Peptides against a protein of PDB entry 8BZL. Designs and how they scored, part 124

Target 1, 228 residues: chain A of PDB entry 8BZL
Amino acid sequence: SYDRAITVFSPDGHLFQVEYAQEAVKKGSTAVGVRGRDIVVLGVEKKSVAKLQDERTVRKICALDDNVCMAFAGLTADARIVINRARVECQSHRLTVEDPVTVEYITRYIASLKQRYTQSNGRRPFGISALIVGFDFDGTPRLYQTDPSGTYHAWKANAIGRGAKSVREFLEKNYTDEAIETDDLTIKLVIKALLEVVQSGGKNIELAVMRRDQSLKILNPEEIEKYV
Target 2, 242 residues: chain B of PDB entry 8BZL
Amino acid sequence: SRRYDSRTTIFSPEGRLYQVEYAMEAIGHAGTCLGILANDGVLLAAERRNIHKLLDEVFFSEKIYKLNEDMACSVAGITSDANVLTNELRLIAQRYLLQYQEPIPCEQLVTALCDIKQAYTQFGGKRPFGVSLLYIGWDKHYGFQLYQSDPSGNYGGWKATCIGNNSAAAVSMLKQDYKEGEMTLKSALALAIKVLNKTMDVSKLSAEKVEIATLTRENGKTVIRVLKQKEVEQLIKKHEEE

## One batch from the design tools (peptide; aimed at target 1 G28 S29, target 2 S152)

Design b1_p30_1_s2 (made by RFdiffusion4, then SolubleMPNN; from b1_p30_1, 8 letters changed)
Fold by OpenDDE base, seed 4:
Structure b1_p30_1_s2 (fold): chain B 228 residues (1-228), chain C 242 residues (1-242), chain A 30 residues (1-30)
Amino acid sequence: as target 1 above (228 residues)
Amino acid sequence: as target 2 above (242 residues)
Amino acid sequence: MEEMRKIEALPKPPIPPQPPPAPGAENLYL
């Protein structure tokens, strides 16, 4: 059985370890990304933090640079490796090119990293998908998704993780120009999308908002409740 | 399930890493280790299993290791793997100190080892480390800290946690008895004894079977102290009187 | 109008390799 090799083609042309890494992503809690007009929003299902665990050490949303943030689903330890490499690349780009990365550039870097782990001897794929959001230097809001294969695409809205199917079905129905007309409506759209799969409402949601020419803001629970 | 047991860490059809899960199972058979964060310090308490009368080095902690002046760790799992990881922690801390002329932040040391652990779950020809660690430390950024790491290279900060044998039961007891904001080092020590007495597969808890280390701040310096057997005996006696 | 490509669910890992390619496996091939 070729499914037992680290990363080889099956006789039918499948990369089973990549497909199985995609099942690892589905074990992750849901993450949602939405591109508004002048805003990008990431929403995640908060993992139930054990009562005695420090919440600061459990993050599904992280900054890659001042203009780029990422949410992930899948293997947490794998995500940390990807995040750290992406952060180093963002800083390297600023030093060598004298400009911040575009959201596409850093997405392509992450995708290329993932792809190499699908082709290199003695490596398994990364068990993560990511939603990467931010602003390009021209002020254009961007949303990208990348998966364990190293594929990536630009999106208006998307979801990853356990509830991703239900959230995508919601977004396909409710993502309109009217639904993203304002920043507040865009935030509400993300919350409503997450509420399709998240139990106990706003308490189990984490939201990150990036507006044009502003830094990443993680909303507190009280700020989230204003949109519910 | 069985067909993935003998191979390099690969995904199952369900997206599971069986070799990581089996490493976690191996840790479940190791002696219990507890960590408790207090307002005025942090502690590790570990089950000592190798009480051989012929061991000359009776005074060295079997499971608690000083990493630097500001950090210590406790280990549950495969002893040989533990020795390798403990040595690596010390080397990372020393390299950081040499490079930056300041001690490594606690979370950064934990993360550096966790990246190594993760690599042993992703690279071929390697198996996961059969080791979980508890880390205690102090730094200027977060003060007193407690971390746990597992074979996957995942980690988290904790107010109180347990690894090794009966860890799930211990964590349940800690959740019931841990008083947030009111935990003194004295109360944390009493809680550690209480939990160990219930979770260790021993008829009677003895000071010979328990190692305890505390990390405190005195005059702006970190003090890591392994409790003497007599001090542990007093803690056990006090618990038996309650 | 940028057609919102149907956010195809990440291909389910195949049950034992059975042709045809899993939905979304086509996206692995450029």
Scores: peptide ipSAE 0.057, ipTM 0.679, DockQ to the pose 0.061
OpenDDE base, seeds 1, 2, 3, 5: peptide ipSAE 0.331, 0.351, 0.332, 0.343; ipTM 0.750, 0.766, 0.749, 0.760; seeds 1, 2, 3, 5 fail the geometry check

Design b1_p30_1_s3 (made by RFdiffusion4, then SolubleMPNN; from b1_p30_1, 8 letters changed)
Fold by OpenDDE base, seed 4:
Parts: C-alpha cells; sequence; structure tokens
Structure b1_p30_1_s3 (fold): chain B 228 residues (1-228), chain C 242 residues (1-242), chain A 30 residues (1-30)
C-alpha cells in the first residue's frame, strides 16, 4: 500500500505521509498569531499542565532570535528539533551577514527543512505546523505559517492546531483595521479568538507579545486577565 | 488494520506514531520508577524485579544509574535500550565537561538525549527506544530538578512523577499527597514508600524489591547516595506503623 | 495551504480501523 511508504506519491498524486503529518498537527493544542500595526501577538491554548509538572518545561511559544518567535502545534519532540535548527540558523546569519534574519528568511529556512524531510528517503515528515512572528530590521511586523509539507505563507492572522478552524473563522470575521488599531486591541483580538476554543477562560491561555524594538514578552496570567 | 503498526517511523492516517505508542505500552509493563522533588533534595525510587539470590554481582542499583557527579537517572523499559541510552548520557555529559570546563546543566543533558530519541522516531530503519527515563539532578541554574522523558523524545520537568507499571495510579496518588513547597526529602521518601506499596503488585513491600537513590547538596557539593537496604527497611517499617 | 488543499481534494483511500490510543499518547502532541 502506497500510504505506508515514507515520502512516496500515491497513484492519485497524494503524499499521504504529509497529509497524515497534518493530522498530527490537529492533535496539538491551538495556537493563534495576529499581526497588528506595531505589534505581533502569539496566543496558545495551555494544555492542562499536570498539577505536578513544571510549567517552565512546557513551552509552546519559543524565541528563535531577539526579533523572532514561534508557536507550534503537533509533535513536541519534532518541534524541538526545528526550533534548535532555526536558532542555529539565526545565529549563523548574524555572524555571516552581520544582521538579524528577516522573519521571511527564517520561515523559508524552516519550510525548506520541512520540505527536505518530505522528500528524503528514510525520513518521515515533521508532525508540526508553526506560526512564526517577529519584526524585520525596518520595523515591519510579520506573521508566517509553515506546515508539514514545507509550504509557507504570510498572514495577517492565522491559527494552527486542534481548534484552528474555529479560531480562523473568528479571525476572518473580526480581523479589521479597527480591531488592530492599538496594541491593546490586537491583544484582545487574540484572546477573544482563543476563547472560542479554550475552556475555563484566561487561565488556560499563554500570550506572547512582541512590539517594535522590544523583546518578546510573555504575559503573566494577571496581565491576561486584564484583557478578558 | 494492523498495517501501520509494523513499519517504523510513519504516521498513521490519524497522525499517530504507533511505534512510539507501542514503545510506551511496553514501558507500562516495566517495573515502577518514581521521582520526587523536595526542597532539600530529589529522589528516585525504583522497583527491583530481578532478585536472584545467586547473582554474585552486588548490583547496587539495577535501575538507577549515576550519570555524572550532579545527575542520576532511573529507567523503565527494555534493559538493553536503557544501557545504550545511559551510556550515551554519560558520554554527552563528559563531552560537555571537556568542552566547557563546567558540568552540563541538567535540562541540557536531558534534551540532548531526547534529540537522539526523537531521531530514532523520525529516521527510517530505526525503531523507537523502548525506554522512559526519570532524571534527577542539581545545577546552579535551577537547583534540584526532576525530569521525565519518553520514547518520542518528549520531556518535562516534574515535582513528582512515575513511569512503568501502574504509573497512572502512582501519579494520581502523588497528586493527592504531594505538598508543594513543603516537601522535605524525608517526607518525599515516606511518600515514595507509600506510593510504591500501593502500586507494586506485591503483598508486602520489602527492601529487597526497592531501590532508592537521593541527591542532596552537602558543603556545596552534590551527593548521590543509594540507600542501603537497612535504610529502606526502616522506611517501610515506618510506613507500616502509620 | 493551497497546495495542501489540492492534495486534500483528491480522493483518499478509506482509513483502516485503528487501535485505540495508547495511554499517555496524547502527551506526544502539543
Amino acid sequence: as target 1 above (228 residues)
Amino acid sequence: as target 2 above (242 residues)
Amino acid sequence: QEEMERIRSLPRPPIPPQPPPAPGSESLYE
């Protein structure tokens, strides 16, 4: 059966392992990204951290560089591999080009990495999608999405993971220039979008905010509650 | 239907890695290992199943391995896989020490092995390791630490956790009895015995069937100690008297 | 996404019955 072979086309032209990797992404908790005017916001559904689990070790949002952060959905271990490679590339770029990566550049790098794992013998696709946000050197906010196939696109707003469909439907209705007019409104939009799929309100949401010329800030629960 | 079960490193139509899940299932049949983080130390407690009186080798610890001066681990799963992974952990730790002239941070050692585990789930011709590990350690960054890793290469930090046989029940008991911020090593040891007594399929817990290691700080040095059988007997006796 | 939608639009073979999820397998996904 062609669906069992790693990285082969079916007679109908399907890459089943890539499609199945996308199903793995849907098993992940929801992540949302929104690009504002001078802000980028990532929000994630916190899985109920087991009472005895160290929350520090459960991070769905990670920095790739000072100007770029990523949220993912899907296989956690796969995500770690991608994150580590992306971080190395960001540092390498700083050393070789003497400038930080653009958000598009690092997205393309990640996408190319994923694509290679869809075509290389003896490798399965990465079971992750990612939302990559940040600022280019010129201060332009960017949001990109990558999937297991190695495709990538720029977005104004998007979502990945289990609740992505509902969140996207919400964003399609509610993402307006007015809704992102201020940083606070942009943050509120992300929270409202996540609340479509997250149970128990703000306690189960993690938010990361990056403003122009500022470092990534992870909001604490008290800060999140101010927007709810 | 079993068609996706036999091939390594492929996704099912539902996006599942069955070989990883089956490795986790196999670990569920292994002897129980517990880890508990305290304010003044961290411990591992493991079920010892292979007690043969004719074993000439005083296995001080069948399931608990010292990794370096600041870290130890316990293993649930396939012994041969465990030996490979524990050796790799030691090598990683030594290479880091040589390169940086300082001991490897606990989480970095865990992640390094987890990257290896993950690779065995992604590259063809390889099977997942049939092993889960608990790691205990101390470093200058986070102090005492407890980690768990599984065949997928996923890991997490814990206050208390369990792997192996009856792990779900053990975790439930730990959630009930673990007092965050108030856990002493003494209380952690008592809790470990309590949980093992309930989760091990034995009528009576005996010191011969339990291995316990503690990691503490004394005079600015990490001390990893495997408890003597007499010490374990005393802990069991104390529990029976309560 | 468009390429994926194209791939998804093609007829898929029926998914064979799968075993129940192993305990703890949900932890693999975040």
Scores: peptide ipSAE 0.290, ipTM 0.732, DockQ to the pose 0.625
OpenDDE base, seeds 1, 2, 3, 5: peptide ipSAE 0.255, 0.258, 0.291, 0.126; ipTM 0.685, 0.653, 0.709, 0.647; seeds 1, 2, 3, 5 fail the geometry check

Design b1_p30_1_s4 (made by RFdiffusion4, then SolubleMPNN; from b1_p30_1, 8 letters changed)
Fold by OpenDDE base, seed 4:
Structure b1_p30_1_s4 (fold): chain B 228 residues (1-228), chain C 242 residues (1-242), chain A 30 residues (1-30)
Amino acid sequence: as target 1 above (228 residues)
Amino acid sequence: as target 2 above (242 residues)
Amino acid sequence: QAEMERIAALPRPPIPPQPPPAAGSENLYL
C-alpha cells in the first residue's frame, strides 16, 4: 500500500518529502562555513533569543568531537538527534579504530543516516542541512555539507538556511586564495558573508573557529566586533 | 490539501509539520502553567480546572508532578499523554540513578524525553504528544533550572516562561516584570500570582484554582514543596492589597 | 547540493493554500 510510504517518487521523479524537508531547512537561520589554509570557520545568524530564554540552550554550532564541529539549519529537534548519533559514532570510532574520525567519515555517517530516513517506510526525512568542519588527523582542514536527501559534498565555502543564496553569491565572488591567506582574513570573510543577510551587525553573529591542533573556539561578541 | 493534515509524520510543501502545529494548538487550550527561576529557588504555578465538589480536601496536584528528589514538572495539554510522559520521565530518572549512583542532571532528563517526543514526530504510525512541559530542577552543574519542551521535542532553558492558555500574554507580562539577577523566590511567587490573575480566564483568582510548587535547597538537599491552599490564599490576598 | 539543485529545478506541483502558522511554530526551526 503506497499510503504507508512517507517518501515516494512522484510520476515525474520528485521526492517531495525530501524537497519539503529542504523547505524546512530554509526556515532555519543562516549558517556559513569557510575552509581557510589552516583554519575552518563556522558562522551563524543568531536567531533572536526570546527575552528570558537561556542562550546556553539555543545552539546552532556544536562539537561532534575534538576535531569536528557542525552547524545546522532547520528543525532543532531533528538536529539534536543527528548530533547525538554523530557524537556516539565519533566516540565509537575512537574506541574501535584508536583514531579520531576524519571529517569525511563522520559526514558520510550523517549522510547515510539521512539517506536511510528517505528510504525507510514510516520515517520522514530529517528537516536539516548541516555544515561539518574540522581537521583530519593529518592536519588537513575540511568542510562538508549535508542535506535532507543524504547527499554530501566537500566545499571550500558554503552556506545553508534562509539567507544561504545571498551568502553563497557573496562567497562565489569573494572567496579567493588572497581572501583566506591568513586566519584573520578567513574569519573576516565569514563575517562579511553573514553581514549580507544578518541585520544589526556583529551582535547577531556567532562564530566558531577551529585551527590546526586546536580545539573549537567560540568567539565572544567583542572578538567578533574586532573583525567588523 | 487535507492529505497533509491527516499524516502524522510528513512535511507540508512549505516544510511544516502540521501534526506538531496542531498539537501545539491543542496545548493553547489547556490550563495555564507558569515557571519562574529565582536566585534562591524555582517555582511552577498552574491553573487547576477540575474542581470536583466531591473530592475530599486531599490536596492533590493535577498538573504538577514530582519526577525525582531534584526535579518536578508541570504539564499543559492532553492528560493521558501527560501521564505517559511524566511516567517516562520518572523511569528515565530512576534508570540513570541506578546506573550512575547520582541523580540525572536536569537538562539530560529533559533531553531524554525530548528525544522521545521527537521520535513521535518522525516515525510513522505515531502522532506527536499533545503536551508541553515546564521542568524545574536543581543540579550541581547549573543550580536551579527552568526548562520548557513542546510536542516537537524542542526544548529551551528559561528565566521565566508560560505554556497553555494565554501563554503569549503571560510571557509578555513576565518580560516586563521579571528583574534579572534580582528575582527572589518571594518576588517570583508574587509575580506568578500577578500573572495568573491577569491571564487566567476567571473573574476572581482563588487558591482552589491555582497549584504552586517551589523547589529550594535546604542543608544541601533539594526540597520540592507544593504550597498549601492557605499559603496560596495568602499570596492572592497580598496581591489584592497591592 | 547538486542533487538538491537538480530536485529543486524539477517542476513543482502547485502548493495548495496552507493554514496560517500555529503560534510558536517559528520556534521549531533554528
Scores: peptide ipSAE 0.393, ipTM 0.817, DockQ to the pose 0.639
OpenDDE base, seeds 1, 2, 3, 5: peptide ipSAE 0.304, 0.347, 0.305, 0.346; ipTM 0.725, 0.763, 0.726, 0.762; seeds 1, 3 fail the geometry check

Design b1_p30_2 (made by RFdiffusion4)
Pose (drawn by RFdiffusion4):
Structure b1_p30_2 (pose): chain A 225 residues (1-47, 50-199, 201-228), chain B 238 residues (1-200, 205-242), chain P 30 residues (1-30); non-standard residues A62 YCM
Amino acid sequence: SYDRAITVFSPDGHLFQVEYAQEAVKKGSTAVGVRGRDIVVLGVEKKAKLQDERTVRKICALDDNVCMAFAGLTADARIVINRARVECQSHRLTVEDPVTVEYITRYIASLKQRYTQSNGRRPFGISALIVGFDFDGTPRLYQTDPSGTYHAWKANAIGRGAKSVREFLEKNYTDEAIETDDLTIKLVIKALLEVVQGGKNIELAVMRRDQSLKILNPEEIEKYV
Amino acid sequence: SRRYDSRTTIFSPEGRLYQVEYAMEAIGHAGTCLGILANDGVLLAAERRNIHKLLDEVFFSEKIYKLNEDMACSVAGITSDANVLTNELRLIAQRYLLQYQEPIPCEQLVTALCDIKQAYTQFGGKRPFGVSLLYIGWDKHYGFQLYQSDPSGNYGGWKATCIGNNSAAAVSMLKQDYKEGEMTLKSALALAIKVLNKTMLSAEKVEIATLTRENGKTVIRVLKQKEVEQLIKKHEEE
Amino acid sequence: SADALFDGGTGEKTPLSWLQWRLENRDSQL
């Protein structure tokens, strides 16, 4: 089989294929995640008439208690999502507990890292925001990128214009903003309206304590706008 | 040998996949192919690129392929690659029927093939398949459906779409004329002739298939030349 | 044309055995 080293070091210690994978992420639609007090919210920018909205979604459930949003190559994202879904079930089988948000993040990150050091493969061209709750009810938000690095965040953005949205969230992520569920959803819509020039072209989802993923209707989103 | 390896599965500096993009260029030079969803069925309209006089026409179709009892598809791009992929689609549909004793839902069949196409872009060092497919079908979950896939493995559901030559012009005509939720098969047939009229008219130059439900069973039929010649006459009056 | 890489379906959930088979089948293209 094909064994060519695709990800290699360059002078100065750069891994060019990883950096190029990060460029693929920037070409992706904006995704925003905010961790609230007892709620986590994901929002994504949408790119069209005659298209079935159900089939092209950027917010997916990995397990009953964990879901994710992504930016970058959508085909690479389907592969990572289905890998993570299989791992969530393997964990329930072996430990008899649902996966912690951290556990499945670590798994997705290590999968991505393996694709930066394996022969015959290019890195995954996606970043992911992963949200959910732990056993003790603690809300979580993690980010993964193509290098395999992962961190926890109070709020974050990935994809096109992520730097601008992040700077908005830094100034606006306060206790007042995450005091209630309505204000937590509102902060995500405001963060997206910063780069979407729009309001009717946004997808949003909410996850509450042990209540599973709820995707908001267009009519419910129009009320906030 | 590193010297002769064209490295088909790497990123460009901008995060682009050049072989995928070049494959989509090949599809843009293929015969026009479009699909339209309606309340009582789904259709595929395709430009025949085999319009030579000395051809025999031994099959019921040239560009439209039955995948299982409830599904058919059409292709744009490299014909040989399309043969490999359509054979694989039939195998996936039968593997699902064997396992669950029920037909494969349409989206599951598209996802399964797209995973194969995505693998060719990430590892193995091979060229990707130069094929875009339109899928039409019916399942107990979502009823009549239309899907499109491209060489990278991406897919989407559509009420109407077009692939191949002059597809951008065709998508424009569909946005203007397609009445969302009010289309019948008769009107969708009329719109298909209208679209192919601009982007290309003769019955020998086109191929039309329809998918409908009759007595709880799916019917996939290629329209005879007589029916196509009548549809072409009915449009010229407009 | 390049933008098409960033828009596409990821699919709905499906039985585990079917999902494992699809991933194995994908990997066999190496």

Design b1_p30_2_s1 (made by RFdiffusion4, then SolubleMPNN; from b1_p30_2, 14 letters changed)
Fold by OpenDDE base, seed 4:
Structure b1_p30_2_s1 (fold): chain B 228 residues (1-228), chain C 242 residues (1-242), chain A 30 residues (1-30)
Amino acid sequence: as target 1 above (228 residues)
Amino acid sequence: as target 2 above (242 residues)
Amino acid sequence: MSDRLFEGGAGEPVPLEWLKWRLERMESMR
């Protein structure tokens, strides 16, 4: 009975629907985020696009604003709802505060949204984790991760989804100041990290780069292959 | 409060949404719908279920719906759910046109409905829609387009795809026979007939059992045309002769 | 079948006012 109640704690203090939503995230494609010195990089595992699928419509990295991007793991339809709400908030913030959101601010907004969906009897949790990257107005690169529970933390590097454990182990070993000394090295680090779980090289990677004072750039397969 | 919890789509211990999967399973028993993107157009082909002889209104199109001047869709699944979603699509498209004085981009219409579908998988007291849709359209951004959406609110763009009964077999056939970059609307029509002939649980494919719509561009305008029975008969005949 | 839930499009950016309308409409359906 407790597993069916969205907002009821088990006798041992578990929120089963939140835990099960986390299991949904683990079934998602692997996403990785790395904060460099003057760059943030997101990479996502592209499942082999079905032969007849339009690759344009297979996107797991999206802009929330000019200075913020998000990758996610888990239920794509759930992610769109979060993305859309975050986009509204980013624009609303610009209108009301006259500055772009900080990466922390928008992460906190997303986290609060997720948390509310864990506490309402009329809603199931979101089946997504997100990596949120960008630049604050002062030019500081940021990386945050949030999960279905609405928790969030700042990271130097992190991974979510199916291969997250292996990717994190790689990052823990290989994330050094030397490894992120340049933009190119930072990009290489993300690619190498994803290659721990992605078969067939650069063709199965979606990669996004945001440099300080620059817009989000999605790398094409040819550009990715230069780093492999 | 408890009544809503029992009816909310929830995660399984493995992180699955079984009610969504069951809705998708139900669609697997619906009539077959195909979509094929060509260089010069896009088409929908749908299985027409036996019309009861006593039905007064021969619906020219039971499965294919015009959404606006630039888009049409085909539905597989629960008819009542399909009607609700089709009406919603039309409403969204008209609202966009009113607000921006331009037709809604194809993907934006698809995503707007997909977000509604998703909501019915997340909010209490609601069940997933038991409907998958194929969308065909044209816009100035991407030209001819084909999309598929499911009960989860997930969607994707396709060159060719199938929903409903025997969809897996149909998709397999499409993967084998679809020639990227060389697909004309004529060849797409022939391919649609070929696939339907093999995937429909009928002894013989007949024009009365198939609905086909094409979307083309003529003189800078989108033309959505439902093929006449005679045209479909000719396509079937041609296939039988090859 | 479950794999399809983890694939597909994240959607494209849309005008703010349109996005607000969509969100409001979804809330009205709740």
Scores: peptide ipSAE 0.494, ipTM 0.816, DockQ to the pose 0.649
OpenDDE base, seeds 1, 2, 3, 5: peptide ipSAE 0.462, 0.465, 0.473, 0.478; ipTM 0.790, 0.794, 0.802, 0.803; seed 2 fails the geometry check

Design b1_p30_2_s2 (made by RFdiffusion4, then SolubleMPNN; from b1_p30_2, 13 letters changed)
Fold by OpenDDE base, seed 5:
Structure b1_p30_2_s2 (fold): chain B 228 residues (1-228), chain C 242 residues (1-242), chain A 30 residues (1-30)
Amino acid sequence: as target 1 above (228 residues)
Amino acid sequence: as target 2 above (242 residues)
Amino acid sequence: MSDRLFEGGAGEPVPLDWLQWRLERAESRR
């Protein structure tokens, strides 16, 4: 059965393992990314954390470097591997090139990693999509999305995971120059977009903000509620 | 037959490499890419399928990639595989430039990548690349050139060719309308629009759905230019008036 | 499409050092 084989082409030209990995992503919590003028914002749907889970350990938004962070949808264990490899690459780049990675560079690295896992007979694809945001050294804000196949594109705004369709439809209607004119408006846009799929307001949203020449800031629930 | 589908490097009893054939089948579902060689230049024309409002427009070309100052390519098939191969092409071209202090000849760049493609069909426990490429270029040895390569690592030079969706029909049309020795870049552009209009699975050809790049020589330098949407619109309009 | 596997260019002569590099690069993917 082609379904059980390591990622090989079907007779009709499909890579079923990649397609199935994309289905795994659709089961993941919704993540949204928006590029503002001088800000990048990531938001993730918080699933009701079991009362016994340490909230500190359940982060869906992770820093890759001081200038780059990512959110993901799909298999958390797979994401951890990708994040860690990306972190190593970011540090290696700083050591060898003496500059931080560009957001495109690290996205391409992650994409290449994913692609290799779709072509090796000893490996399955990664069951994750990622939104990668940050600033290039010239201060340009960037947003990229990558999927299990290893494809990647630059976006003004995008969403991944379970509610991605609804969130994208909202963003297509509401992403305007006016809507991202200020940092606060950009943050509000992300929150409003997530509220299309999240029922319980600010308590069920993880939000991260990166401004030019600033480190990643994770907003607390109280800060999020101010934007609602 | 199923036993041969699990290994990328095994011949069938009939001598077929099924994984390579299946990769080619995948390419047949990809957006159409055309290449046409003219006396005064060479062009690539590609179908643009992904038009999203939220896409960052900084990417002027979805399917056409500049490789170096003298070469560009278009891709049909798996985008992630294409990204890996286009990166390899760039690395190979730069390595040659550094080693020999001259640009890599067009055919040599194509063959270097073809060796890599072939390797993925023969060893390493990896699947073939699910991509075909069209290459356009200029070098001092052969002038303007157009090449095609496929997942097997096979390649050939062409005067005009097509890869991706409805490629067979497109090639047939090109064979009918291509005039050897009389093809100008202007005529080639018109031919590209004509073929795309019939080959693309769209009700109406629009400039937003077509990417075109030209490679010409100006003052002893290669110029690779992606046509603006307005220029493509004019070409489409001209075709409709014809 | 299968017939295309038996068609195509054999390549042009290239410098031996470059040929060696190409072969090594392809083999490095084992």
Scores: peptide ipSAE 0.435, ipTM 0.735, DockQ to the pose 0.168
OpenDDE base, seeds 1, 2, 3, 4: peptide ipSAE 0.421, 0.443, 0.445, 0.469; ipTM 0.779, 0.794, 0.801, 0.819; seeds 2, 3, 4 fail the geometry check

Design b1_p30_2_s3 (made by RFdiffusion4, then SolubleMPNN; from b1_p30_2, 14 letters changed)
Fold by OpenDDE base, seed 4:
Parts: C-alpha cells; sequence; structure tokens
Structure b1_p30_2_s3 (fold): chain B 228 residues (1-228), chain C 242 residues (1-242), chain A 30 residues (1-30)
C-alpha cells in the first residue's frame, strides 16, 4: 500500500515514488556535465536514432535562457514540462529583476518544482534528473544537478542516467585542473567520459558548449570527431 | 485524497509507468495508421474497421482529421479519447492563429498536445489517454513534416512510421523499403498500400477498408486531400499487378 | 515499449506568452 501512496512515508521513512522515479532516471540516456575555467560543456548519449526518425527531434540538451542550458535523464515528456516552466521563470526574472537568472536560482526553482510534485497527493514525481549549466552575470561558470526528489548540488563535473556510475568514475579520475586548462581540453574530457558508455564513437554523442559571453553551441558530428 | 492516489499513474519499483504502457498496449490492438514523408508531400493511411452498412453518415474519414489548413492527424486507440484530443488540437491551433496571426508551427502544435497528454500521466485522478497520433503538416520552417505521439506525451519526427495493429511489422517493412531522398508522393502511396496489404488482418485489401490523405503544396498553399475510393482502388490494383 | 518514454523531442523554443498560456491551460486541467 505504501508504494502506491505518493506522499506517504513508509514505516522505515522511504518515499517510494521518489525512489522509483530515481529508477526511471537510471533508465534514461546518459548525460554528462563539466565545468571548465571559462566554459561549460554538456554531453548526452544519443541512442541510435531509428533509421526513419528525424534526428532534429531527438534533442536532450535544451536552452533555458541565453546563459543557461539543461541536459536531462529520464522521462522526456516530464522533462519538457520542467524545461517549459524554467524558461518562463528565466524570462520572468529578466522582466522583474532586470537581470538574467543565476544558474543557482533557476536550479533552485526547478528543484522546488520537483519537490512540490513529491508532496502533493494529486501528482506523481517527475521522472527526471537534470544537469543545469551556464554562466552567472559575473562570468562564473556553474554546473548543478537536480533529481526527482528536488535536491540539488553544485558540481565540477557530474553524470546522470544509465551510464552515470561509469562516467562519474571516469570523471573522478580524470577531472584535474590540467584537464580543464583549455576549452578544447574540457570538451575532450566530456567526450572521453561519454565514450566510457557510448558505443560507436562521436556519432552517438550530442554535445553542447557554452563559453563565457557566448551563446549555446550545439556541435555537429564533424566537430565532435575533431576531439575524438 | 486516497481516491486520487489510487487513480494517479505511479511509478513501479523499476521506474516504469505501467498505466502508460498499458495504454500503449491497447493502441496496439487499434486499427493500423501509417505516415510517410515524401519530397513533394506527406501522407496518412489508416485502416477503416467499422464499416457498418446501416451507418447513415459515411464519414469520409473516421481516422483522419483535418486540424487546420496546414495539418492533419490520424488516430489509433480509444475513439472517445481521440475526439477529445482532436478537438484540443484544433482549439490550440486556432488560439495560436488568433494570437500571432500566423499558423502554428507543426512541432509546436504537436508539443502542445503532448504536454496535455503528459499531464494526464502525472496529475491525480487522471488516466493516460489511450491514443497515439500521427501528424502530417507543412510549415515555413521545416516544410513537410511527419510526427508521432503516444500516451506518455512523448513525440518524435519521422520519415515513415506506423501505429496501431501490427505496427512493429509495418515499421520493419518501412525501414526496408523507404528510400531516403528518393521518396516521391507517388512512391509513398505505393509503399503505404504495400505495407497495409501485409499488415492488415484482412484476406484482401479493399478500398473501403483504407483511408488515405495526402498533404501537398500547390501555388504556395497547403492542400489536404482525402483520396477518393476509386483512387485507392487504383492504387490497390496497381500493387496487385506488380 | 518502455524505451520510447526515454526518447523523442524535448520541444522547441516558443514565444513566452504562448508558453505561459500553455502552462496555464495545463494547470486548469488539473
Amino acid sequence: as target 1 above (228 residues)
Amino acid sequence: as target 2 above (242 residues)
Amino acid sequence: MSDRLFEGGAGEDVPLDWLKWRLERMESMR
């Protein structure tokens, strides 16, 4: 009975629906985020696009604002709702505060949204984790991760989804100041990290780069292959 | 409160949404719908199952719905759910047109409905819609387009795809026979007939059991046309002769 | 079938006012 109640704690203090939502995340495509010195990089595992599928519609990295991007693992439809709400909030913030959101601010907003969906009897949790990257107005690169529970933390590098454990282990070994000394090295680090779980090289990777004072750039397969 | 919990789509211990999967399973028993994108147009082909001689209104299209001047859809699944979603699509499209004085882009219409579908998988007291849709359209951004959406609120763009009964077999056939970059609307129509002939659980494919709509551009306008029975008969005949 | 839930489109950028309207409409269905 407790596993069916969205907002009821088990006798041992578990929120089963949140835990099960985390299991949904683990079934999602792997996403990785790395904070460099003057760059943030998101990479996502592209499942082999079905032969007849339009690749344009297979996107796992989304802009929330000019200075913030998000990758996610888990239920794509759930992610779209979160993305849309975050986009509205980013623009609302610009209108009301006259400055773009900080990466922390929008992460906290998303986290709060997720948390509310864990506490309402009329809602199931979101089946997504997100990596949120961007630049604060002062030019500081940021990386945050949030999960279905509504928790969030700042990271230097992190991964979510199916291959997250292997990717994190790689990052723990290879994330050094030397490894992120340049933008190109930072990009290479993300690609190498994803290659721990992605088969067939650069063709199965979606990669987004945001440099300080620049817009989000989605790399094409040819650009990715230069780093492989 | 407890009444809503029992009706809310919830995660399984493995992170699955079984009610969504069951809705998708139900769609697997619905009539077959095909979509094929060509260089010069896009088409929908749908199985017509309910031919009742006593039906007064021969609905020209039971499974294919015009959404606006630039888009149409085909439905597989629960008819009542399909009617609700089709009406919603039309409402959204008209609301956009009113607000922006331009037709809604195809993908935006699809995503708007997909967000509604998703909501019915997340909100308490709601069940997933037992409907998958194929969308065909044209817009100035991407030209001719084909989309598929399911009960989860997930969607994707396709060159060719199938929903409903024997959809997996149909998709396999489409993968084999679809020639990227060389697909004309004529060849797409022939392919649709070929696939339907093999995937429909009928002894013989007949024009009365198939609905086909094409979307083309003529003189800078989108033209959505449901093929006449005679045209479908000719397509079937041609296939039988090859 | 479960794999389909983890694939597909995340949507595209839309006008803010339109996005607000969509969100409000979804909330009204609750």
Scores: peptide ipSAE 0.485, ipTM 0.809, DockQ to the pose 0.663
OpenDDE base, seeds 1, 2, 3, 5: peptide ipSAE 0.442, 0.441, 0.451, 0.452; ipTM 0.771, 0.776, 0.789, 0.779; seeds 1, 2 fail the geometry check

